# Peptides against a protein of PDB entry 6RGO, part 116

Target 1, 392 residues: chain A of PDB entry 6RGO
Amino acid sequence: MALKLLGFNQDATCFSVISSNKGVTIYNCDPFGKCFELEKSTSNDEELDFLVEMLFSTSLIAVVDKTIGASKRKKLKIVNTKRKATICELTFPHEIMDVIMNRKIICVVLKSDQIFVYDISCMKLLRTIDVRGEKLKSTSKFRNSEAVGDIGVRVSLSTDNNSILCYSSYSKSDKENAPLNDIVVFDALKCIQINVLPAVHQSNIVCIACSPDGMLMATASEKGTIIRVFKTIDTENDEPILVNEFRRGSRPSRISEMKFNHDNTLLACVGESDTIHIFALPVTTTEADANEDDTLQQSSHSLSSSINGLQYISKGLANRFGKIIVSKIPTQSQQRHVAYIKIPENAKYRIGFPKDTTNTIHICGEDGNYLVYSIPRNEVGPCTLVKSNTFD

## One batch from the design tools (peptide; made by RFdiffusion4, then SolubleMPNN)

Design b2_p8_6_s1 (from b2_p8_6, 4 letters changed)
Fold by OpenDDE base, seed 5:
Structure b2_p8_6_s1 (fold): chain B 392 residues (1-392), chain A 8 residues (1-8)
Amino acid sequence: as target 1 above (392 residues)
Amino acid sequence: SELKKLLE
């Protein structure tokens, strides 16, 4: 049977899949088992395609039927899984490309490069963001979407109530073929632009991850060789703060998903490669005032890996075209993964971090495996398999 | 609304 992975929810307590025979299935992670099924509406042997966005472990889901030939690719359904009932249905002018939510908002990304921001509590439209802007409305030759690969506006939303929305935007070049290599940081509740990170990659951004608290953002381009982590809100001399630059690999490979853990200490990435990579983020040790007293000589060999102070080389090299390009961290200071998981070649996997166990990662594959791994703390190496389940 | 009750 062909499985298609949709992904984990915000806290990795559930994941969703498309089964060609059953339609959409949602699995609970612990205890492992089916918690919801949405039957296919068509008897046709058409390849099923859906968007399903979950709201944590709640009975609320957003569903888009993207099946080819289905006149439903412009319809968002809000479904109560417990009642198996549609609560709300919205129709958009263009095909829905992505849907993301938290407890406060839903964002709907359209093929028109528009982001519709809704208050989830009442489904009131708060903002329509036009990523192309007014100048490009006249030259909206729809990129014939058949030949231009899966390059569209990418979005990520903080899972907290602050509702920090990060999205890819077109660089301010008068060129008709401007890359989607800028990032906008947006307060989705107040509907205010907070920050703009110009030219964070040389090519289009294809993957974005926001931290749960909205304070960090990870980005990857079409090359998928370098991952950059930025502060979302904070700036230094009106310039973007690059926190870290990670090297996934030397060979180009698409990154399909990235996730932060719940305490912002780890970043995981997955994609077309045989390896899930896990990177350690710099822990801002708040110097808790070490009050003097308790001399307990636990010789914790702090492997003070001399993280040679990442000199904030914030000096954006103004390239020949007056564009601020985020300075490349020297290749020698590009950090590698601290942990990894080997996955089958050509298997699509999704990743999630559980809230209560910051050193645990959940993964699921189109091979029908749901796997829980422990991440090593004190050594660079493979993750240890803790739990395995199968699904169909 | 039913939606509000699922968010509470």
Scores: peptide ipSAE 0.377, ipTM 0.945, DockQ to the pose 0.761
Fold by OpenDDE base, seed 3:
Structure b2_p8_6_s1 (fold): chain B 392 residues (1-392), chain A 8 residues (1-8)
Amino acid sequence: as target 1 above (392 residues)
Amino acid sequence: SELKKLLE
């Protein structure tokens, strides 16, 4: 059967798939098995398309039927999986492109480049963010909706209660075709813009990941060759907002998903390539426990020296042109993966990090494989397969 | 609400 992956929940305890014959199925990871099924509402041989966002291991899901010809592409359903009942339904002015949530917030991204932010507890609208509206003051030409390919606003939300929302925005360049290469950091609870990261890539941003705590954000462009990691908040200590730059590869390849692990020590990426890449993040040791383990400090010092070279270039230019966040990092400072997983060619995979095991990654494929890998700590190499299951 | 009970 044709499977389409919807992805893992926030703690990687469950994953969601579309089966062409069954509709939406949610699998539990441990013990492995089906925990919920949503039957296909239409008898037609139409290719099923859905958005499904699950709230952790709870019985709350958000569902959008995106099936072609369905009048439902503008409708968000909140469903109780235990009761198999719709709790509420919202209708939007435009097609829903994405839905993200945590225990406090649900965000709905529309094809109009609008983000609707709701309090999940009552489905009260907190904010409408118009990502185009800031640009429309200069250029009256609506991009003809037909010629705008698969380029839209990308979003990521912290899984914690702080509810840090990161989204791609249009650069303030007077060019008619300004790329979606800015990032806005937004407190979704307070409805306050925290930060703006201008021109984080040369081309449109196609993938964003927020850390679980909302302190870090990863970005990738359409090229998918470089991943950048930023602090979401300016720290008082004049520390660079750009904390890491990773090289996935030399060849362009779209990144479909990125995830941080729960302690912000690892960043994984997956996409159209035959390889899941896992990168190590420097542990920001808060000064307090600096006493005992001398051995890990050597790797952080080599990174700080390369970043210090960036501070010298940034200080001179920053005074004249505003916050240049992305200086040309020398290609030599681009870190490679510390671990990898080989995946079948042409199979789409999704990734998730379980909460309780920081060195474990869950992956699932449209090939019907659910796989658990152990990530090596002390060496650069392949991940080790620990568990495998199949689904249909 | 039913929503509130699912978030608890």
Scores: peptide ipSAE 0.423, ipTM 0.952, DockQ to the pose 0.869
Fold by OpenDDE base, seed 1:
Structure b2_p8_6_s1 (fold): chain B 392 residues (1-392), chain A 8 residues (1-8)
Amino acid sequence: as target 1 above (392 residues)
Amino acid sequence: SELKKLLE
């Protein structure tokens, strides 16, 4: 049977799949088993396409039927899985491309590059963000790029109640075809822009992950060779703070998903490659207030090791064309993965980090495998398979 | 609302 993965919920306690014969199925991870099924409404042999977002382990799901007709692709249903009943339905002016939620906010991304932000408790519209409207009134015809159906606004939302929304935006470059290579950080509760990270990649951003607490954000471009991690809120001299640069690989490969673990110590990425990569993040030791224990002044000498940090002043040739504010993202030393998982070639996988086990990762494949891996702490190497289940 | 009860 053809399976299509929808992904894990926020805490990796459940994952959602489309089965060609059954419709949408939600699986519980532990104990492993089916917890919800949404039957196929149509007897047609049409390829099923859905968006399904589950709110943690709750009975609340958001569903978009993308299978048939322009009308259904514009409808968001909020469903109570225990009652098998639609609580509310919203209709949008354009096709729904993505849906993301936490306990406070639901965001709906449209094909028009609009983001609709709702209070999930009452489905009240808080904000409409028009990502194209912030681009000057260039008469950019609708990209009738039938072929470029894959480049649109990307979003990620913090899983906490602070509801930090990160989204890709168009650069202010005078080019008619400005890339989606800016990031906006938005407080979804207060409906205010917090930060703008200009030109975080040279090409379109295709993947964004926000940390659970909303303090970090990971980005990847269509090249998928470099992942950048930024602070979301904090700035240094009005410039974005780059925390890490990770090298996934030397060959271009699309990243489809990235996730932080619950304590922001790990970042995982998955995509078109045969490898899930896991990167270690620096633990920000909060300086614990070292109590004033009065221990004596022994005068040990000032070994001033002059680490001459070579400031590579890249002499960018200032040719006469307008000030492209190439944000000088400081080139940090590119780190490699600390752990990896090999997956079957051409199998699409999704990833999730469980809340209670910071060194465990859940993965599921369109091959019908649900796998739990342990992440090594003391060595760079493969993850260890701990548990496996199959689904259909 | 039913939504509010599912968020509690």
Scores: peptide ipSAE 0.430, ipTM 0.953, DockQ to the pose 0.863
Fold by OpenDDE base, seed 2:
Structure b2_p8_6_s1 (fold): chain B 392 residues (1-392), chain A 8 residues (1-8)
Amino acid sequence: as target 1 above (392 residues)
Amino acid sequence: SELKKLLE
């Protein structure tokens, strides 16, 4: 059967798949098994396509039937999985491209480059963000920029209640083909723009991950060779703070998904490559007051030595070319992965971090494998397979 | 609302 992965929920307790024969199935990770099934609405041999976002381990899902020919591509259904009932149905003017949620907010991304922000508790519209309209206010020309294939607004939402929304925006460059290489950081609850990170890549941003707490954001471009991690809210001298620059590889390869773990110590990425990469983030040791004496001298010393290479070269080379604010971290200071998982070639995988185990990653493949890996802490190397299950 | 009860 052809499987299509929809992904993990926010805490990686469940994942969703499309089966060409069954429709949508949601699996529980532990204990492993089916927890929900959504039957096909049509008997047609059409390739099933769905968006399904699950709210943690709750009975709330958002569903969009994206199957070709269906007028349903513009319809969002909020479903109670325990009742198998639609609670709410919303119809949009354009095709739904993405849906993201937390306990407070649901965001709906349209093919029109609009983001509809709702209070999930009542489905009240809080804001419509018109990413294209913001561009058109800066650029007088109504070019029908044909949405060149898969390039559209990307979004990520913090899993916490602060509801930090990061989205890709068009650069204010007078160029008719301005890339989606700016990031806007938005408080989705207050409906306030918090920050703007201009030109974080040279090409369109195709993947964004917000940290669970909304304090960090990872970005990748179409090239997928470099991942940048920024602070979302904090700025230095009104300039964006680049925390990390990671090298995924030397060869271009699209990144389809990135995720932080729940304590912001790890960033994983997956995509068209045969390798899931896991990067270590510097633990900002809050200087806890050094006063309490207690003797547990355990050997955490060894990993600190390699992180010292982040010299903040704040050197203001105000060169005249358009402010790519991203100080080129010297290619030598680009951190590599600390861990990796090899996956089958041409298999699409999705990733999730469980909340309770910061050094564990869940992955699932269109090959029907659900795999749990342990991430090495003290060594650079492969992850260890801890558990495997199969699904159909 | 039913939504509120699912979020509690």
Scores: peptide ipSAE 0.420, ipTM 0.952, DockQ to the pose 0.757

Design b2_p8_6_s2 (from b2_p8_6, 5 letters changed)
Fold by OpenDDE base, seed 2:
Structure b2_p8_6_s2 (fold): chain B 392 residues (1-392), chain A 8 residues (1-8)
Amino acid sequence: as target 1 above (392 residues)
Amino acid sequence: SKLNELLS
């Protein structure tokens, strides 16, 4: 049977899959098993496509039937899984491309490059962000640039109550084909733009991850060779703060998903490659009180990764066209993965970090494998398989 | 609201 992965929920306690014969199934990770099923409404041999976003371990899911021929591609259903009942149905002017949520906010991304921000508690529209309309206000030319292909607005939302929304935006270049290479940081609750990170990549951004607390974001372009991690809110001299630059690989490969762990110590990425990469983030040691207890000199040689490479985004010469080129971290200072997981070739995988175990990662594949890995702390190497289950 | 009953 063809399986299609929808992904993990915010805390990796559940994951969602599409089965061609069954429709949507949500699995619980521990104990492993089916927790919800949405039956296929149509007997047609049409390839099932759905968006399903689950709100943590709650009974709330957002569902979009994206199946071809269905007039439902513009409909968001909010479903109570315990009651098996639709609570709310919203219809949009354009096809729904993505749905993200936390305990406060639902964001709906449309094919029109619009983001609809809702208060989840009442489904009140808080804001419509028109990413294309902002471009058209900056660029006088009404080109119906049908974004030819899979390139659209990407979004990520913090899982906390601060509800930091990061989204890709078009660069202010007078070029008709301006890339989606800016990031906007938005307070989704207050409906205020907090920050703008211009030209964070040379090509379109295809993957964004916000940290659970909304303080960090990771970005990857169509090339998927470099991952950049920025502060979301904090700026230095009104310039974006680049925290890390990670090298996934030398060969171009699309990154489909990135996730931070719950304490912002790890960033994982997955995509078209045979490898899930896990990167270590610098622990911001809060200078907590250095005062008191002398005793346990267990010389944990903290790999003081000499993060001497906070290269200031030096104001590279303002050539007349204000290309804020994010200063390329020298290729020698690009951090590699600290851990990895090998996955089958041609199998799509999704990733999630459980809340309670910061050194554990959950993965699931279109091959029907749900796998739990332990991440090594003190060495660079493969993750260790801890648990495996299969699903159909 | 009916949604608040799911968030509690």
Scores: peptide ipSAE 0.084, ipTM 0.850, DockQ to the pose 0.880
Fold by OpenDDE base, seed 5:
Structure b2_p8_6_s2 (fold): chain B 392 residues (1-392), chain A 8 residues (1-8)
Amino acid sequence: as target 1 above (392 residues)
Amino acid sequence: SKLNELLS
């Protein structure tokens, strides 16, 4: 039967899938097993499509029925999984494209390039962000709804209570076809814009990941060859701080998901390629005052390869339109993965980092595999399979 | 609220 993956929750304790016969199923990772099922309400042979956003391992989920022909694509349901009951229902003016949440905030992304920000505790609307708002002043040309291909506003939210929202925005070029290649960093609790990263890629951004603490973000364009990691809040001389530039590959391949681990030491990416890539981030050694004398000369040859690759974004080439383009790190300074997982070429996979084990990754596939891998320490190589389960 | 009971 065709499985469709919805993904892991924020701490990789659960994942959700669509089964063609059963509807939405949520699995617990440990102990492995079904913890919730939402039955298909219709006997129609229509391909099921849903958005399901989980709130950690809690009984709260957000559900959108996206099934073709369903009049429900504009309707968000907040469901209590223990009671099997709808708690709240919201209807939007446009189709829901994405839903993200943490313990404080729900963000709803519409096909209109609007982001609705809610206080989860009361479902009060805090802000409507109109990502098109600056363009709507110049060109009343609605992109014909059919030609809005898979390029929409992308969002990521910190999993902590700080609720840092990163979203893709249109470049302020006077061109009718300006790319979604700017990033806005937004405090979702205070409802204030805190940073803008201009032209982080040459083409539309198709994937964004925020770190759990909201201090880092990763971005990938339609090309998916380069991943850039930025500081979200911190700036240097009013310019964005590029922390890392990673090379996933030489061939274009779409990245569908990226995630940081819980301590910001690793970034994983998955997509249309046969390989999950895991990259190491520079650990800021907090100089713990090592005052205590104990001489145990365990020469941990830390692979302090001098990643002096805090390449200051040299003044980005102002293009002919005066916009700072993020300078590319020289190809020789582009970091590769430190670890990888091989996956079937035709299987869609999703990734999650568990909170308790920073060197473990959870993956699940539309092939019905749930896999736990150990990430190698101090060497570049394949991840080791630790646990496998199957689901239907 | 019924939502706060799920967030606690």
Scores: peptide ipSAE 0.080, ipTM 0.845, DockQ to the pose 0.880
Fold by OpenDDE base, seed 1:
Structure b2_p8_6_s2 (fold): chain B 392 residues (1-392), chain A 8 residues (1-8)
Amino acid sequence: as target 1 above (392 residues)
Amino acid sequence: SKLNELLS
């Protein structure tokens, strides 16, 4: 049977899949088993396509029927899985491209490059962000949205209550074909823009991950060779802080998903390659107050890898001719993965980090495998398979 | 709201 992966929820306690014969199925990870099923409403032989976002392990899901011909691609349904009932339905002016949520906020991304931000408690619209409208003040003709159907606004939302929204935006370059290579950091609760990271890649951003606490953001371009990690809120001299630059590989390969673990110590990436890569992040020791005495000389060999914070020198050389020179981010020492998982060629996989086990990763494949891996702590190498289940 | 009953 053809399976299509929708992904894990925020804490990797559940994952969702589309089965051609059954419709949408949600699996619980532990104990492993079906926890919800949304039956196929139509007997049509059309390839099923859905967006499904689950709010952690709750009975709340957001559902969009994206099946071609279904005329529902503009409708968001909020469903109570325990009652099998639609509790809210919203209709948008354009096709829904993505839906992301936490306990406070739901964001809906449209094909029009608009982001609708809602208070999830009442479905009140807080903000409409028009990612094109900031560019429409420049005489740039509408990119005929027909030509490159796969390049659109990307979003990620912190899983905490701070609700930090990161989204890709068009660069202010005078070029008619400005790439989606800027990032905006937005407080989704206060509806305030916090930060703008200009030209974080040379090409369009295709993947964004926000950390659970919203303090870090990972970005990847269409090339998928380099992943950059930035601070979201903090700046140095009004310039973006580049924390890490990771090399996934030498060959171009699309990254479909990235995730931080719960404590921001690991970043995983998956995509069209035969390998899931896991990178180590520096532990930001919060300088807790250096108060009192006690002598315990635990010789934590702090591998103080002097992460020389390469200040992003935005050499915005405003040359006399108004050409925004795309500032090359200075190449840091590109770090490799610390761990990896080999996956079948041509199988799409999704990743999730469970909350309670910071050195464990959940993965699921369109091959019908749900796999739990242990991540090595002290050595560079393969992850160890701990648990496996199959689904259909 | 019916949504608050799912968030509690």
Scores: peptide ipSAE 0.086, ipTM 0.850, DockQ to the pose 0.889
Fold by OpenDDE base, seed 3:
Structure b2_p8_6_s2 (fold): chain B 392 residues (1-392), chain A 8 residues (1-8)
Amino acid sequence: as target 1 above (392 residues)
Amino acid sequence: SKLNELLS
């Protein structure tokens, strides 16, 4: 049977799949088993296509049936899984491309490059963000971008209650083909733009991940060779917004998903390659007031010394060109993965980090494998398989 | 709201 992966929920306690014969199935990770099933609306052998976003381990799912007709692709259903009942149905002017949620907010991304932000508690519209309208304020030419089907606005939402929304936006270039290579950071609760990160890649951004607390954001372009990690908020201390640059590989390969772990110590990525890569983030010890006493001189050779080379961009020319956030980080400063998982070639996988175990990763494949791996802490190497289950 | 019963 053909399986299509929809992904993990925010805490990796459940994952969603499309089964060609059944429709949407949600699996619980521990104990492993089916927890919900949504039957297909049609008897036909049509290729099933759905968006399903689950709110943690709750009984709330958002569902978009993309299988049949342009009209269904514009409908969002909010479903109670315990009652097997539609609670709310919304119809949009354009096809729904993505749906993301947390305990406060639902974001709906349309093919029109619009983001609809809702209060989840009452389904009231808080904001419509028009990413094209922002482009038009900078560039007078509407390109009818009907033709480039796969390049749209990408979004990520913090899983916490701060509800930091990161989305890709069009660069302020007079070129008719302005890439989606800017990032906007948005407070979805207050409906305020916090920051704009211009030209974070040379090509369109195809993957974004926000940290659970909304303090960090990871980005990847169509090339998928470099992952960049940014602070979402400018700190007063003139600290660089770009905190990490990771090299996934030298060959171009699409990244389909990235996730931070719960404590922002790890970033995982998956895509078209045979390898899930896991990167270590520097722990920004906020110096909380650790009082005086215990002198345990653990010689943590701070890897801090090599980043000092970025200081010499002379203050003088920065005033006219907006903050060039992407200084040419020397190729030598590009960190590699600290851990990896080999996956079958041509199998699509999804990733999730469980909340309670910061060194564990959940993965699931269109091959019908659900796998739990332990991440090595003190060595660079392969992850260890801890648990495996199969699903149909 | 019916949604708040799912958020708890």
Scores: peptide ipSAE 0.095, ipTM 0.853, DockQ to the pose 0.854

